Peptides against a protein of PDB entry 7UQJ. Designs and how they scored, part 354

Target 1, 160 residues: chain A of PDB entry 7UQJ
Amino acid sequence: PELYQNFNITPPRGVLFHGPPGTGKTLMARALAASCSSDERKITFFMRKGADILSKWVGEAERQLRLLFEEAKKHQPSIIFFDEIDGLAPVRSSKQEQIHASIVSTLLALMDGMDNRGQVIVIGATNRPDAVDPALRRPGRFDREFYFPLPDVKARFKIL

## One batch from the design tools (peptide; made by RFdiffusion4, then SolubleMPNN)

Design b2_p29_7_s3
Fold by OpenDDE base, seed 4:
Structure b2_p29_7_s3 (fold): chain B 160 residues (1-160), chain C 160 residues (1-160), chain D 160 residues (1-160), chain A 29 residues (1-29)
Amino acid sequence: as target 1 above (160 residues)
Amino acid sequence: as target 1 above (160 residues)
Amino acid sequence: as target 1 above (160 residues)
Amino acid sequence: KEEEEERKKLEEIEKEQAEKRAKALEEEA
C-alpha cells in the first residue's frame, strides 16, 4: 500500500522506455498503471500507438493528441502510454518532415503545458530511442530513460 | 525440464497469440523461445513485424517471407514470431485487396509447405484476431489460438 | 528524476513476483531496476538465484546473504532481486529441512532488520509461490505479491 | 566455457542479424 501512496506524482514526467522489441516495455507500462492504482486511488490508463495516431488520424493527429491530454487531465491520476513513440515523433531530420514536425510540436507543447500539479504521467515506449526527436527527451518531457535489455541468454534459460 | 523435453514439437504449428496490447504476447513468444532452448538444443528466434514486412519490402514482401522461412528451416529448431500479424495478413475483405492478397497467399503456401518433420514453430501475435485472415487460422497454420487477458485489476495491483 | 525520488521507499518492502515460468518476472525486475535509475539517481541492481546461493555457497549461504544485504545498503538506493526464491526459501515442510531452515531464518532476520530509512527493495521471483515459506510472505517482508498470469492454459497447450 | 561460447555465438548471431538489418537499411537508403 504505502509505496504507492508515497508516489507524490509530482510534475508530468515523461518516461521513455527503450530497448529491443519484446523486452516487455508495454507490459511494464501496464504494470506501472496497475501498481499505481489502489482501491482508494484508481489510475486511468490511456494507451495509444504512435503509428496509429498518424495513420488513422491523418490531418487530425494534433487534435487527437490534445483530446487525449484533456481526457487524461480530466481523469487524473492518469498514465498516457505511447507505444512506439518513434512512429509518432520521429527525428526531425527524417525526410518526412512536414506532417511529423507539426505532431512533434503539438506533443512538445502538450508536455510543456502540463501543470506540475497534474497527476498525469506520460510513458513513451520505443525500440529506437535515437529515432525519437531529441526535443521529447529534454527535461520536463521524457526526461527519464529506461533501457529494457534483452534478457541475457542466461536470464532466458533461467526463466524457463 | 520434462515439460520442455516433452515438447515433441511435431508438425509446423502456427500459434496465434491474441489479446489486448501490452498483455505480454511478444514477451511470451521470446520466453517460449528461451524455454525451448536448452544447452543441448538451441532454438533460433526470428522476429518480424507484420506492418514492417509490408512497408519496408513493398513488392518484395513475398520474397522476404520465403527467405525468412528458408532461414528458419536452415537454423532449426526455430521460432518465427510475427508480431502484429494482422498488419501482414488482414482479412481479405479489407479494401487494400491486391497487395495483401499475394502476401497472404505466400504465407499460406509457406505454412502449408512446411514439412511436418521441421522443427519450426510459427507464432503470430495480434491485438485483433478477427482482423487476421481466417485462412491463416485453419488447421496446419495458426491452428492454435491463445488469449492473453489483461491482468485483472487485482493482478495488476499485485504486480505493483 | 522526481517520480523515482518520490519513491519514499519506506520499510524494506519485499515484492514477490509469482507466476509460471516465462511470464516475464525476471524481465520485470530488471526493468524496474532500470526504471528506478536516473542520471541523477543510479539504482544498484543485485541479482541472485535462490538455487545458486544454496549450491555455490554450501555452509556460507547465510554469510553471503548478510554480505548481499550489507552491500545493497552500502550502495543504496538498491534492488535485491532473488530469482527463483523458492529454491532459496522452500516451505519448511519439505524434507530438506535443516539447511534451508537456517537460510530462511537468516533472510527473515535480514528483511526484518532493514531500517525503514533504507532505500533497498527486495524482489523475489518464483514459479511456485506456494513453495515459498509463508514467513517470507508476511507484512514487512514479501508483503506484496504479483501474479504474472500465463496467457490462458489453452495458450500454453496450443503452443506446444 | 561452453555457456560463454554459446552466449557469444548467440550475441554474434543477434549482432550479425542487427548488422544485416542495418546494412539492408543503408542499401535501401
Scores: peptide ipSAE 0.000, ipTM 0.251, DockQ to the pose 0.045
Fold by OpenDDE base, seed 5:
Order: structure tokens, then C-alpha cells, then sequence
Structure b2_p29_7_s3 (fold): chain B 160 residues (1-160), chain C 160 residues (1-160), chain D 160 residues (1-160), chain A 29 residues (1-29)
């Protein structure tokens, strides 16, 4: 959060971590949360998995997203980490348009409704950034993307 | 960097990642660099390997370190990642004292000369923290350490 | 693999990586695969996600598991990595007993049918080891477990 | 500019190599 405040830079409302499976996206998000936490300023870390939001909360996904953002705002500074966000907001395919359209619309509205001065960062992780609705990747949403390459097989060859 | 400025906490001039080979130290450093980078604020990530600095730059290692720190300062915010830093700054042993003493002295001076307001973070990674000169592990240098445990040592013993 | 051969230790048929989300289980499995690979002996790394096996292959999950194990055996030395294996073999609950019972039974049979002399290692990763069918955690199956702790939250506090 | 282009080129090469290796890991699967 503060990294963006000091530069008069509009804090990205969201950051997309993308890269092949097992590149450490979730580990990194947790690392960032931990590293941004201090004894004086604990960052509250909210983790949700995209598929779990859809599967556990059929018909309540929108409400659960709202509650999550409200809770994150209540416990700011906070990070909302969506693991496998492509499971939450898949590219609108004709066959599942209605359910996903409403969830995507809700997430868009929640991200758009984040006060840029708020101490809430949203991190989405995906193995398939192109499977995430392009509307989420626009400025003021997940407008920053970080590629997690496979740890260069050579780089790990050297570590182990 | 700025996270520390806002808390009047002396930013660690350096962070030591330590732990057995393959615990993801290098990956974490890269991932931290990536995650701290934004479209608006790209963190310049400098990676050097300790042994490579010694081997490639026999007699120029001090100059290369100076140039690296100057370049990192020029391109701030930046992260200097020393992989295998124990290869750069081994514990002073009598047999290699002169060459290593000057490199260690240079690195100490460079770390000591970092303005605490500078947006340059130094990360050292080692498999052998006790092989790193204790002078580097003092406050205002690599004063923060992170142990990367082996995912259960039994794991490796059982897989490898 | 060779480490076990040299000690006349029955290679574990399976290893369970468990720990909180984002502890680097997948990362470690890939790192182990990489580190066990040499220029002379590339380990073939098969990665599957438990939930994807269930969702993509409704009614063919057993066949896909068989094919995976056959392919791994064909390309030995190999590692089969099941990410989120709790999604593949959830604890038998009354409501989903039939579908899961057959998949679990197939996985059990495949693991039991692995010749202990084969150069095929199975790694399962889960955030919930207790959600994995206990039958899979018995000797000769996932009989080795590795806890991936959260990288000490304090460790990350010091980096950023 | 040249260093940024070389860095972009290195990042593209690393990305392309990572994608080629990811594809090779997917094709070996």
C-alpha cells in the first residue's frame, strides 16, 4: 500500500500473479503479506480460492465477495488473495454466461468501488491469465501483472 | 523499502536468506522482486552469484561490487540479490585472507554507505549462513535473516 | 531414486507434501524433480491436479489414472505429482461414496501395484492431509509425509 | 534505452525459454 502512496501513484486496485502451476504464486502472496506486516502493522491476509467460492456458495458468491471486501476493509491494512481466480471469473463462455457474468460483475464493482486510498490490496493468482475475464485486467482492477516463470529448471538445478 | 520508512524503522540494509539447497531462496528473491515491481514502479532486480563475482572478476571484484551498487542506486528502487553470498564473503580463513578481506571490506563499506533512505534492498542467499562473515550479519547490514527450511528434511531423505 | 537404491531402502511408493496453502509444495516437488534430473538422467515429471482429474474426467478418472501411471512407468525414472490430492481422493463421505470410492480404489491399486523396484515416485500435495483418505496414507502408499510450514511469518516481516 | 531493450530482450528470451520449457514439460506429459 504505502509503496504506492509515496509516489503519488494510484495504487493498483489489484495485482495478477500468473504463471505455470507451482511457480510459487500463493507462496509469494503470503510472503508479501507477511513482509508488509510488522509488529506494529499487521496486514490482515484473506485467502480465498476461486473454485471454492463458486462451488461452496452457489448463488451466494456475490454476497460472499461483498462480505470478503467488507471484512478486508474493516481489518485494513489487508490483502485479499484470490488463488485460482480464473475459477472465480472465467472468461465468459456462452455455456455458463449467467452465473459467471454476475460474479464477474460483482468483483468488478467491488474493485471499482475500492477507494484508491484504502489499505486493501487485491492479489489474484492464476495459471491461466487469458482465462480471466479481460474486464478484470483493465486499469483500476488487476492492472498489474506478475509473471511467475517456472523456476528456470536450470536455476533449480543449481539450488538443489 | 517504503514500508520501513513509514514506521521510522531503519530499513534493513540487507536480508540474508539461508537454508539448505533447494529451499527456494533464489525463487523467493525473484518473486519478491517481481511482486514489488509494478508497471509504474519497476523494481530493478540485480542478480549476482557470489562465486561468479570472484571467478569472473579476479582483481576487479571490488570494482564490480561498486559498479553494481552504483547501478542499483541509479535504477532505484532496486534489489541486489547475491546468490550464494558465502562464495563472495566467506568467513575469513587464514589461507585466503587477503582477497576475501578486501571484497568483504568493500561489501561492508557499500552496505554501510547505503543511505537508509535509498530504495536499494540487498538480499543475500546462502546454504551456509555460518560461512558468511559475521561482520555482514551485524545491524545495518544483513541484519535480517530468513531460514528456508527444507520441506521436511525427511522429505528429501525420502524422495531423493 | 538412487539414494534409496544405495541404502537398500524400499523407496516410498508415495510421499505426501502437506502444509498451508502457498508453502511451496508444488514448488518443492518441481525442485526435487529438477534436482534429481541430471544431463544423463532426466526425470520425467508428471503433474496432475486432483480436482482437475475429477472435473475433467467424470467417469474416466480411473482410466486417466491408469494411463498416467503407465506413462510414468514408460518414461521412468519419473515423478508423478498430484497437486491438491485431497481433491482426487477425499475422505469417504456418505454423499459422494460411489464416485470417490472407485477413484480411491484405483489409486490404491495403482500404488500397491507399483513394483518397489520401479523408478516411479508419487508425490501428493495437499493443504489438508486429514482430508486425504487414510487408506492412501498407509505403508506402501503415501507412507512418508512432509510438512511445509508457513515460511515463518516473522521471516517475511523482515524482508519487505 | 539499450539496457532496457536488452533487459526486455532478456526477459522475452527468459519468457520464451520458460514458455518453451513449460510447453516441453506439457508435451512430455
Amino acid sequence: as target 1 above (160 residues)
Amino acid sequence: as target 1 above (160 residues)
Amino acid sequence: as target 1 above (160 residues)
Amino acid sequence: KEEEEERKKLEEIEKEQAEKRAKALEEEA
Scores: peptide ipSAE 0.000, ipTM 0.196, DockQ to the pose 0.057
Fold by OpenDDE base, seed 3:
Structure b2_p29_7_s3 (fold): chain B 160 residues (1-160), chain C 160 residues (1-160), chain D 160 residues (1-160), chain A 29 residues (1-29)
Amino acid sequence: as target 1 above (160 residues)
Amino acid sequence: as target 1 above (160 residues)
Amino acid sequence: as target 1 above (160 residues)
Amino acid sequence: KEEEEERKKLEEIEKEQAEKRAKALEEEA
């Protein structure tokens, strides 16, 4: 906390946690949520999966995103964690992924529409940062990126 | 880091990471340390285990705690991470655990003696938050608590 | 276990997770356990600490290891995770560590005695792979090693 | 038996903490 005040870092609205599966992205997001919580001030933690928004909310994904951001705003301070955000926000140029263009556009608008003073942080986690729409990686959106390295690639090779 | 600046959260001097073993408490503490580090400003990370202070420093635990806090103050900004802090600071009411009362009292005094402007954060990790002396969980000490849930069996399934 | 079956990889009987403390070794072991768990097939996860086997089970460590392996075999598919395995199986040449030679020998025999068809995986975690008895690092034991690097200081840098 | 009791205690602590969180969310709403 004090450590954080000393670094004068402009709070990202959106943070992209990227790295191979099992690198602790989800765990880090939950622990950041808890780390911001006090007895006096709990952080509300919302978790969604990119694939769940598509599969569970067919035809309602945009509405569910809006409701999520409204609920996060209502329960400030809050963290919205999108696990597997590449499932939600694929690169728009992919012919196979055209189904998500409206969802991506909605997420972009929701992230842009957050007031700078809003106590809502969005964390996206992905295994494929290059599969995330570049528009999400712009300033005011997921403008901070975190590589969660594999425990050394050699460190997977030898379990096998 | 930035999260805490935005939330006007009084930076806890002490943070208790609790949850089942292997929930990433130590990883998170290290993550916070390095997240707070810049190229211009490295966070010095000190790690101790509760049991090590008792077993390796028999009769010197109080001195070693003082030296640790002095070194952390000298190398500001810094994080002191106590792994298994319940091994260092058991509940004082335990007749079997009376041996640690001086160590607990020293730790309490060291946490209370930290200047509010100090760039030293103390993180305690435990699997048994209820085994940690309640005096350590008071304001100005470990006044923030973080439950590290087991990654839900389902949350693990989807990391694959 | 199932992960290894799916990859046509001869499941290692033993895997050594090594790297600095807080690199996610325990978290990864737990993540692997649950990643191998399906709704149809839960992995039983056993966790022990090297130091606990010595301190809590004085004079019974060998028996407790046998019981642990029997229980893991009974609850297949299973993972046995030894945290701080260097505390259990120090290098035999250490005069201070002679107390562990019987325990190391028991662990060697238990790992050698696992049938190749057994759905039991043993994961050892250590901060000091060179402190682990070289006999444990041979084929059929901890024959696979995983370096958990510190998450690069840079990878955390931008979470701030 | 002890590991099963510890696992049950952990599950109970998780349940009690989840219930305390749910109640605290209901009181703030």
Scores: peptide ipSAE 0.000, ipTM 0.245, DockQ to the pose 0.046

Design b2_p29_7_s3
Fold by OpenDDE base, seed 1:
Structure b2_p29_7_s3 (fold): chain B 160 residues (1-160), chain C 160 residues (1-160), chain D 160 residues (1-160), chain A 29 residues (1-29)
Amino acid sequence: as target 1 above (160 residues)
Amino acid sequence: as target 1 above (160 residues)
Amino acid sequence: as target 1 above (160 residues)
Amino acid sequence: KEEEEERKKLEEIEKEQAEKRAKALEEEA
């Protein structure tokens, strides 16, 4: 509340970091976490990878997501960072599409279930925002998207 | 002072956030505000839109700007964020050019009148840095410009 | 430690800010410094320019880099900001290539020598990430790259 | 901490790009 009350900011339910590989999305999420943390106000940072949700949590991904959000709520203020959230996107198999749909549906429900008073921020980093389910990118979810830029060479703006 | 004393940084009188629409300028300003705010050190965030300065403050825009800067000084450390500051740019009418010139002149005077000991940061966000009066972009005003990226698709930089 | 312990983050040894001139890299580093500083937790900000390392530290650049890192370690938590780090890149002379190689080698050793418990963050800003030695961009050095955006004209993302 | 707040700044730039994309999607919707 207070952080967002002081800024008159609705706490983002979710933020999508997207941009080419190497643009610092993962490093941005960790840096958010650290700069929001003071000795008085520790932010708890929860990191998960999209591919780990599919491969390490085989058959329990939905339960692990629920536990992650409960733990983040217990330890608020907290940040849940999904690195490589496009790794939830199915590799082209019908069975992975069903597993993906279930995981995405659970993540949607968890993000929708976050009360506006909670101090839980969800950050999803992806190299492929187009591979993130459009339902995750709707208002109240990853309704905030941050593009992480690639160097294009040509334009001089002098910071004097 | 202390924030900038600890960094040996001259407090930016003004920062111009510019970039294409959707590049996150407004949210950067809000995030800046949030991360600079601790439970001990609350930053007061003042947000105004350039178009609101022209349309909602008809005939009192200069007075409202003065009040805004006084209030920001009273509540320091504070951030004044002008979202869409290019909305101060005249729609092509001679009367709006005069109103714009008066508002811009007042903003210039307020930014120039900020003592280097004040903990007031002014952030202007624009999609059109070329539509921001060049006088606002001079040293001691919006002398610092931040560009906000567009996604160009093609270049791979791997964050390993 | 604690900042990164609370985030389960390996302190980034280095962050590369890259993007066109005027994309806000230098000001981002300064604003980073400012917002991480509270009255309780002062961050010491050390700024150097890549060109100054070559031109002002003629024959002592390596020693001055060592002193800079020692001073940053003494005054931790601290940030070392190398503005225009691409200014370490040789202007096309064989003698400057050797001087560059020695300075880069020293910087590599200093970044590699940062204990994972240190609260020293190194930020390198460049307009030319391709002109930054690939050895500086490896894990444990500037392993994190942030791109700072140019306006490419054509894609309408409406910040409504 | 500087990586973290440039990082936080980029994260909040990106979050607003998305809020504004989401608002633009809500206004298009």
Scores: peptide ipSAE 0.000, ipTM 0.183, DockQ to the pose 0.046; fails the geometry check

Design b2_p29_7_s4
Fold by OpenDDE base, seed 1:
Structure b2_p29_7_s4 (fold): chain B 160 residues (1-160), chain C 160 residues (1-160), chain D 160 residues (1-160), chain A 29 residues (1-29)
Amino acid sequence: as target 1 above (160 residues)
Amino acid sequence: as target 1 above (160 residues)
Amino acid sequence: as target 1 above (160 residues)
Amino acid sequence: AEEEKRREEIRKIEEERAKKREEALKEEA
């Protein structure tokens, strides 16, 4: 947040947090949400897991995504955090089930349909950025990508 | 380990990290591993996911657990981190599949069989501590439990 | 960064990470730095330890701080991370050595002298926020404060 | 046993507070 404002960079609508498991992607997203909230300006934080939207809402995943974005819009300023977003929007293949194609298309449309002036940020976290549909990584969607390195054991050693 | 050594505190054999998803349990485990490594004393970090041990090693999960503990013992000082340990050791029920009972029994035996002088720490992470077999939470096993609160959104709010 | 922009919140120049040792303050600072770096826009991360600036640069600490801020400004976008900032900027007391007063005054002047449009973020980490000079915690300096809870101390105590 | 019960009760209270904060974050949602 502050980094991009200090940089006079227009905040992307979508941010992809990627890196090895246990690098703190979800913690960072919550920390960012918490950091961007003030006593005057509460940020509403929505968390969903990609695989949970598919498994819990079989046949209603598109509707649940729409409701999530509507609720996030209603509760602006807000963050939508998708943990394991590669589970929701796997890379498109010719053998992909119609269900995954529909969900990806819905998520694309929801991200494209956000107004640039909207106070909704979408954060996707994945351990496998290459497993996320490239269409989601285009400008106006997840157009910014954050690498979470393994806390470099050596760089941490200079901390101790 | 070194954190505990620096504090002259005997490191626990087993530590349960629990709390809502994205509270940084895995990050903290890696963080502790990295912080306990020095230029003089590298800590070997083993990461396994509870559900992966069940799904990838159908019929060999007990053997894979034994091999993991042997490898960790060979590469002392070491940390074994079980992410989503509730997936490996679900609460015992009368309807429990024999497979889960055998894996839990093996993990119990491996944790009990660790010598107190061994430089192997076991960290289990879960979002559902109540879904972990209570036998694993007894003294000499995961006898220590870390709650990872949601980074208090409100307490970080005074930042803004 | 983006969160604050989407929320039309002016980014602070300085962020204080506080909380008990081993809560991941430094890890979070590095993760923020890494996260704010893209393939198109690398963020330069400067790490200094408060006590090291005092102990390694006796009589030159003010100059080293100036050089650090100049280098960070030259390598924008950048993050300056002060680990153990309470070691650099202890709370002012009537018995304070003139050296500490000079260093604190220099750091205050450097933080005040940053342009709001500068792409330099200063992150201070401490285990003792009450040991940091209150002048550093004012608007335009470390005007944002992150609490890093111990992953529940009680839960750490079950680990102990 | 009483200290363990008290730790478990405090854990439950903190989990309930965390759940109520998560629910209050969901009800404020």
Scores: peptide ipSAE 0.005, ipTM 0.283, DockQ to the pose 0.049; fails the geometry check
Fold by OpenDDE base, seed 5:
Structure b2_p29_7_s4 (fold): chain B 160 residues (1-160), chain C 160 residues (1-160), chain D 160 residues (1-160), chain A 29 residues (1-29)
Amino acid sequence: as target 1 above (160 residues)
Amino acid sequence: as target 1 above (160 residues)
Amino acid sequence: as target 1 above (160 residues)
Amino acid sequence: AEEEKRREEIRKIEEERAKKREEALKEEA
């Protein structure tokens, strides 16, 4: 509750930061994590890159996701930040390797299991929100989305 | 302790941000400072550029460093951000002007004196970590390093 | 024409990005360069730091500027980004070394010669627009200026 | 509506600054 109050948001299970890269998504997630950390309430910040979970943990990615969520629960209040989550959970296609489908299914189950996880927030960052599996964007998962525009195309155009 | 707890880091006396130019080092330092500032706990952010300390304060650079650290202590919790710290504290060479050696020695003494400085963090940013005096990269000084990679040129192109 | 159309600006010979350090000038220049690069139209991005041109090429700085502009012309459409251009072309003072005056004169001639350079844009970034030689800020050179304010401390707090 | 008004006010201020610069550049020419 209080972690979500500090975000001034109704408790989402997950927040999706999306927008062109270099718009400060990763920076914002770190900034939010730091701002929500007080002396009385330290927030544990976990950062993972979607592609790194796939590349470093071939065959163990599901286990690593489970361990990450268990560690976040153990150290709550916690933030799990998935940078480039579109690399972890691409849209399910008929051409998608069974491995990706399994990882996505594990992440879905882990997001759905957050009711039992106490004060754990998940932030996903992506440059391609439409490349994220729509199942992750449903209520109770990444149900809040924050668009990080390129510093306003109009501010770019007003700058230019 | 608390400022370092907000960073979820074992209290380094200093943090070195390094990586190619335009990777967001300066932006990150500012974002961290802002994120750690709450209404109840304002963090004072001091920013200096390494070359500016040398050029603006010829003969007073040591005094200005002392004053900066005293002011940071007075306004604690505080962050001192040295942008382009490689311009202030280049690697000690036999060809190094005595002035640079003196400034580096003052900065070293100021970093070592931080145990008595309370809640003051020093962040150094550089594009050339190997051009920073190795004495500054020792434990109790800039003992934590964060690499800011270029957002992958392919990520830049996939970004657009 | 088209490079400038993509900027939606009357073709300036040069654009000056100015504002406090860490306001994203370098990041913006890279983002602009990247955004103007399509699969059909790759923009070549050259980045130089003003102080690095002076320090690395003592006695050859003028030649290196010429080579940079020739290379940019060869690889057009191109952007030349001078980070910290105040380090390359400081205000002409009676205390200015003749070398700096010569480098500034070379840069002026190179900016004036851009009519024959096709699709080459020059972006200068500085924290000190008033420390840039006023001759560079004249029409046909850095005739457009973009102020990068500190992201309003309130915009950071509204983001947090 | 208020954000659009703020955007229009900022645009007007920027256009006025651009005009003043263009006038100053014409007086120096």
Scores: peptide ipSAE 0.000, ipTM 0.193, DockQ to the pose 0.038
Fold by OpenDDE base, seed 4:
Structure b2_p29_7_s4 (fold): chain B 160 residues (1-160), chain C 160 residues (1-160), chain D 160 residues (1-160), chain A 29 residues (1-29)
Amino acid sequence: as target 1 above (160 residues)
Amino acid sequence: as target 1 above (160 residues)
Amino acid sequence: as target 1 above (160 residues)
Amino acid sequence: AEEEKRREEIRKIEEERAKKREEALKEEA
């Protein structure tokens, strides 16, 4: 957040972190929250896991999303981090569960309803960016993406 | 790696990474693998998720563990990383599934069967170290533990 | 740490983390420190920023480096993390500031003076590994390097 | 320039490997 203000870059409403499991997506999101928190300006960090919103809140997932965004807005500056966002917002063309379509629609509406001047950033993390509804990846939503590669053994060899 | 050599600390056969979700446990394990691999000595990194071994290999989890350890030994130097190891090796006192008890027993036997001179390290990661069978946390197994704190503003001050 | 013992890899005196800003270099260094600290053996983590040593300690940077290495040795096992080490140790061929040359010379001498059995690891982080004096990247100093890639949007399209 | 090229090559190789691993993970799923 502070980086975008300092750089006069329009902050995305959302940022998508993607890459193989264990590439530090969640850690980076938390580190960003911590790094943007100053003594003068504490950033509130909200974390949810995509599958957990579905499994723990069967029939209330949409309500839980609304409450989360309201709470984030109330406690701004804030980061909302969705880990495994592909579990929350699967591709609409997957013939499965009407439940997912309603949740995706709610998340889309919540992201569209975010004022660009709001001090709330949404970070989504996924191992399967192709499994995330493309509607979430449009301008004004997760319009910036970041790839987290595996620290490969071979990458070390070329640097040495 | 370097720290234990420098510190003349006997390397554990296993290391338990624990801390809140998204504190970089998996990334650290991968970075350790990458960081120990040189042009002369490639480290093979095996990753398994605790719950996936149970769910994908119903009735074969013990066999899959044996094969994994054999493969790691064959391709040494190696790291075996178990993400969410509490899902693979829950506390035995949970009255549930005889299957978990057999898997835990197999993992214990495999770790005990590791030659201390073997170039295989086992890293377990969990968000719930209390949900991991204490037998895995004994000397000669996951006998070293590392806490991954949230990057909190407060954590910065205690380390500085 | 354990990996180098298990793999019989000589630990470098220093490790260079490089990659774009915000790729988790600092976070990884902290996580390494935390991950090497046990209940029995606490690792002391020293963090300095390259430019801060120059700006805050005008005319005393060399002394501050000596004190830092002495303190790290006194509190071993230790990690010294230099963030933005290119700010501390710019390439000697840059015709600018005689001050930088003295600081680089001091850092080189301090790293060369480290006993290979000393329980002190030096981690340097930079966004510009080419801006780091190559003398620091020689055997017995920062002789291992690790690339931290950007999570790049462009990386996503090749994986999909 | 050569180090930047090396970093770009490393990135490309890592990307291709990540892709192959994701494909392999998709085939195992």
Scores: peptide ipSAE 0.000, ipTM 0.258, DockQ to the pose 0.038

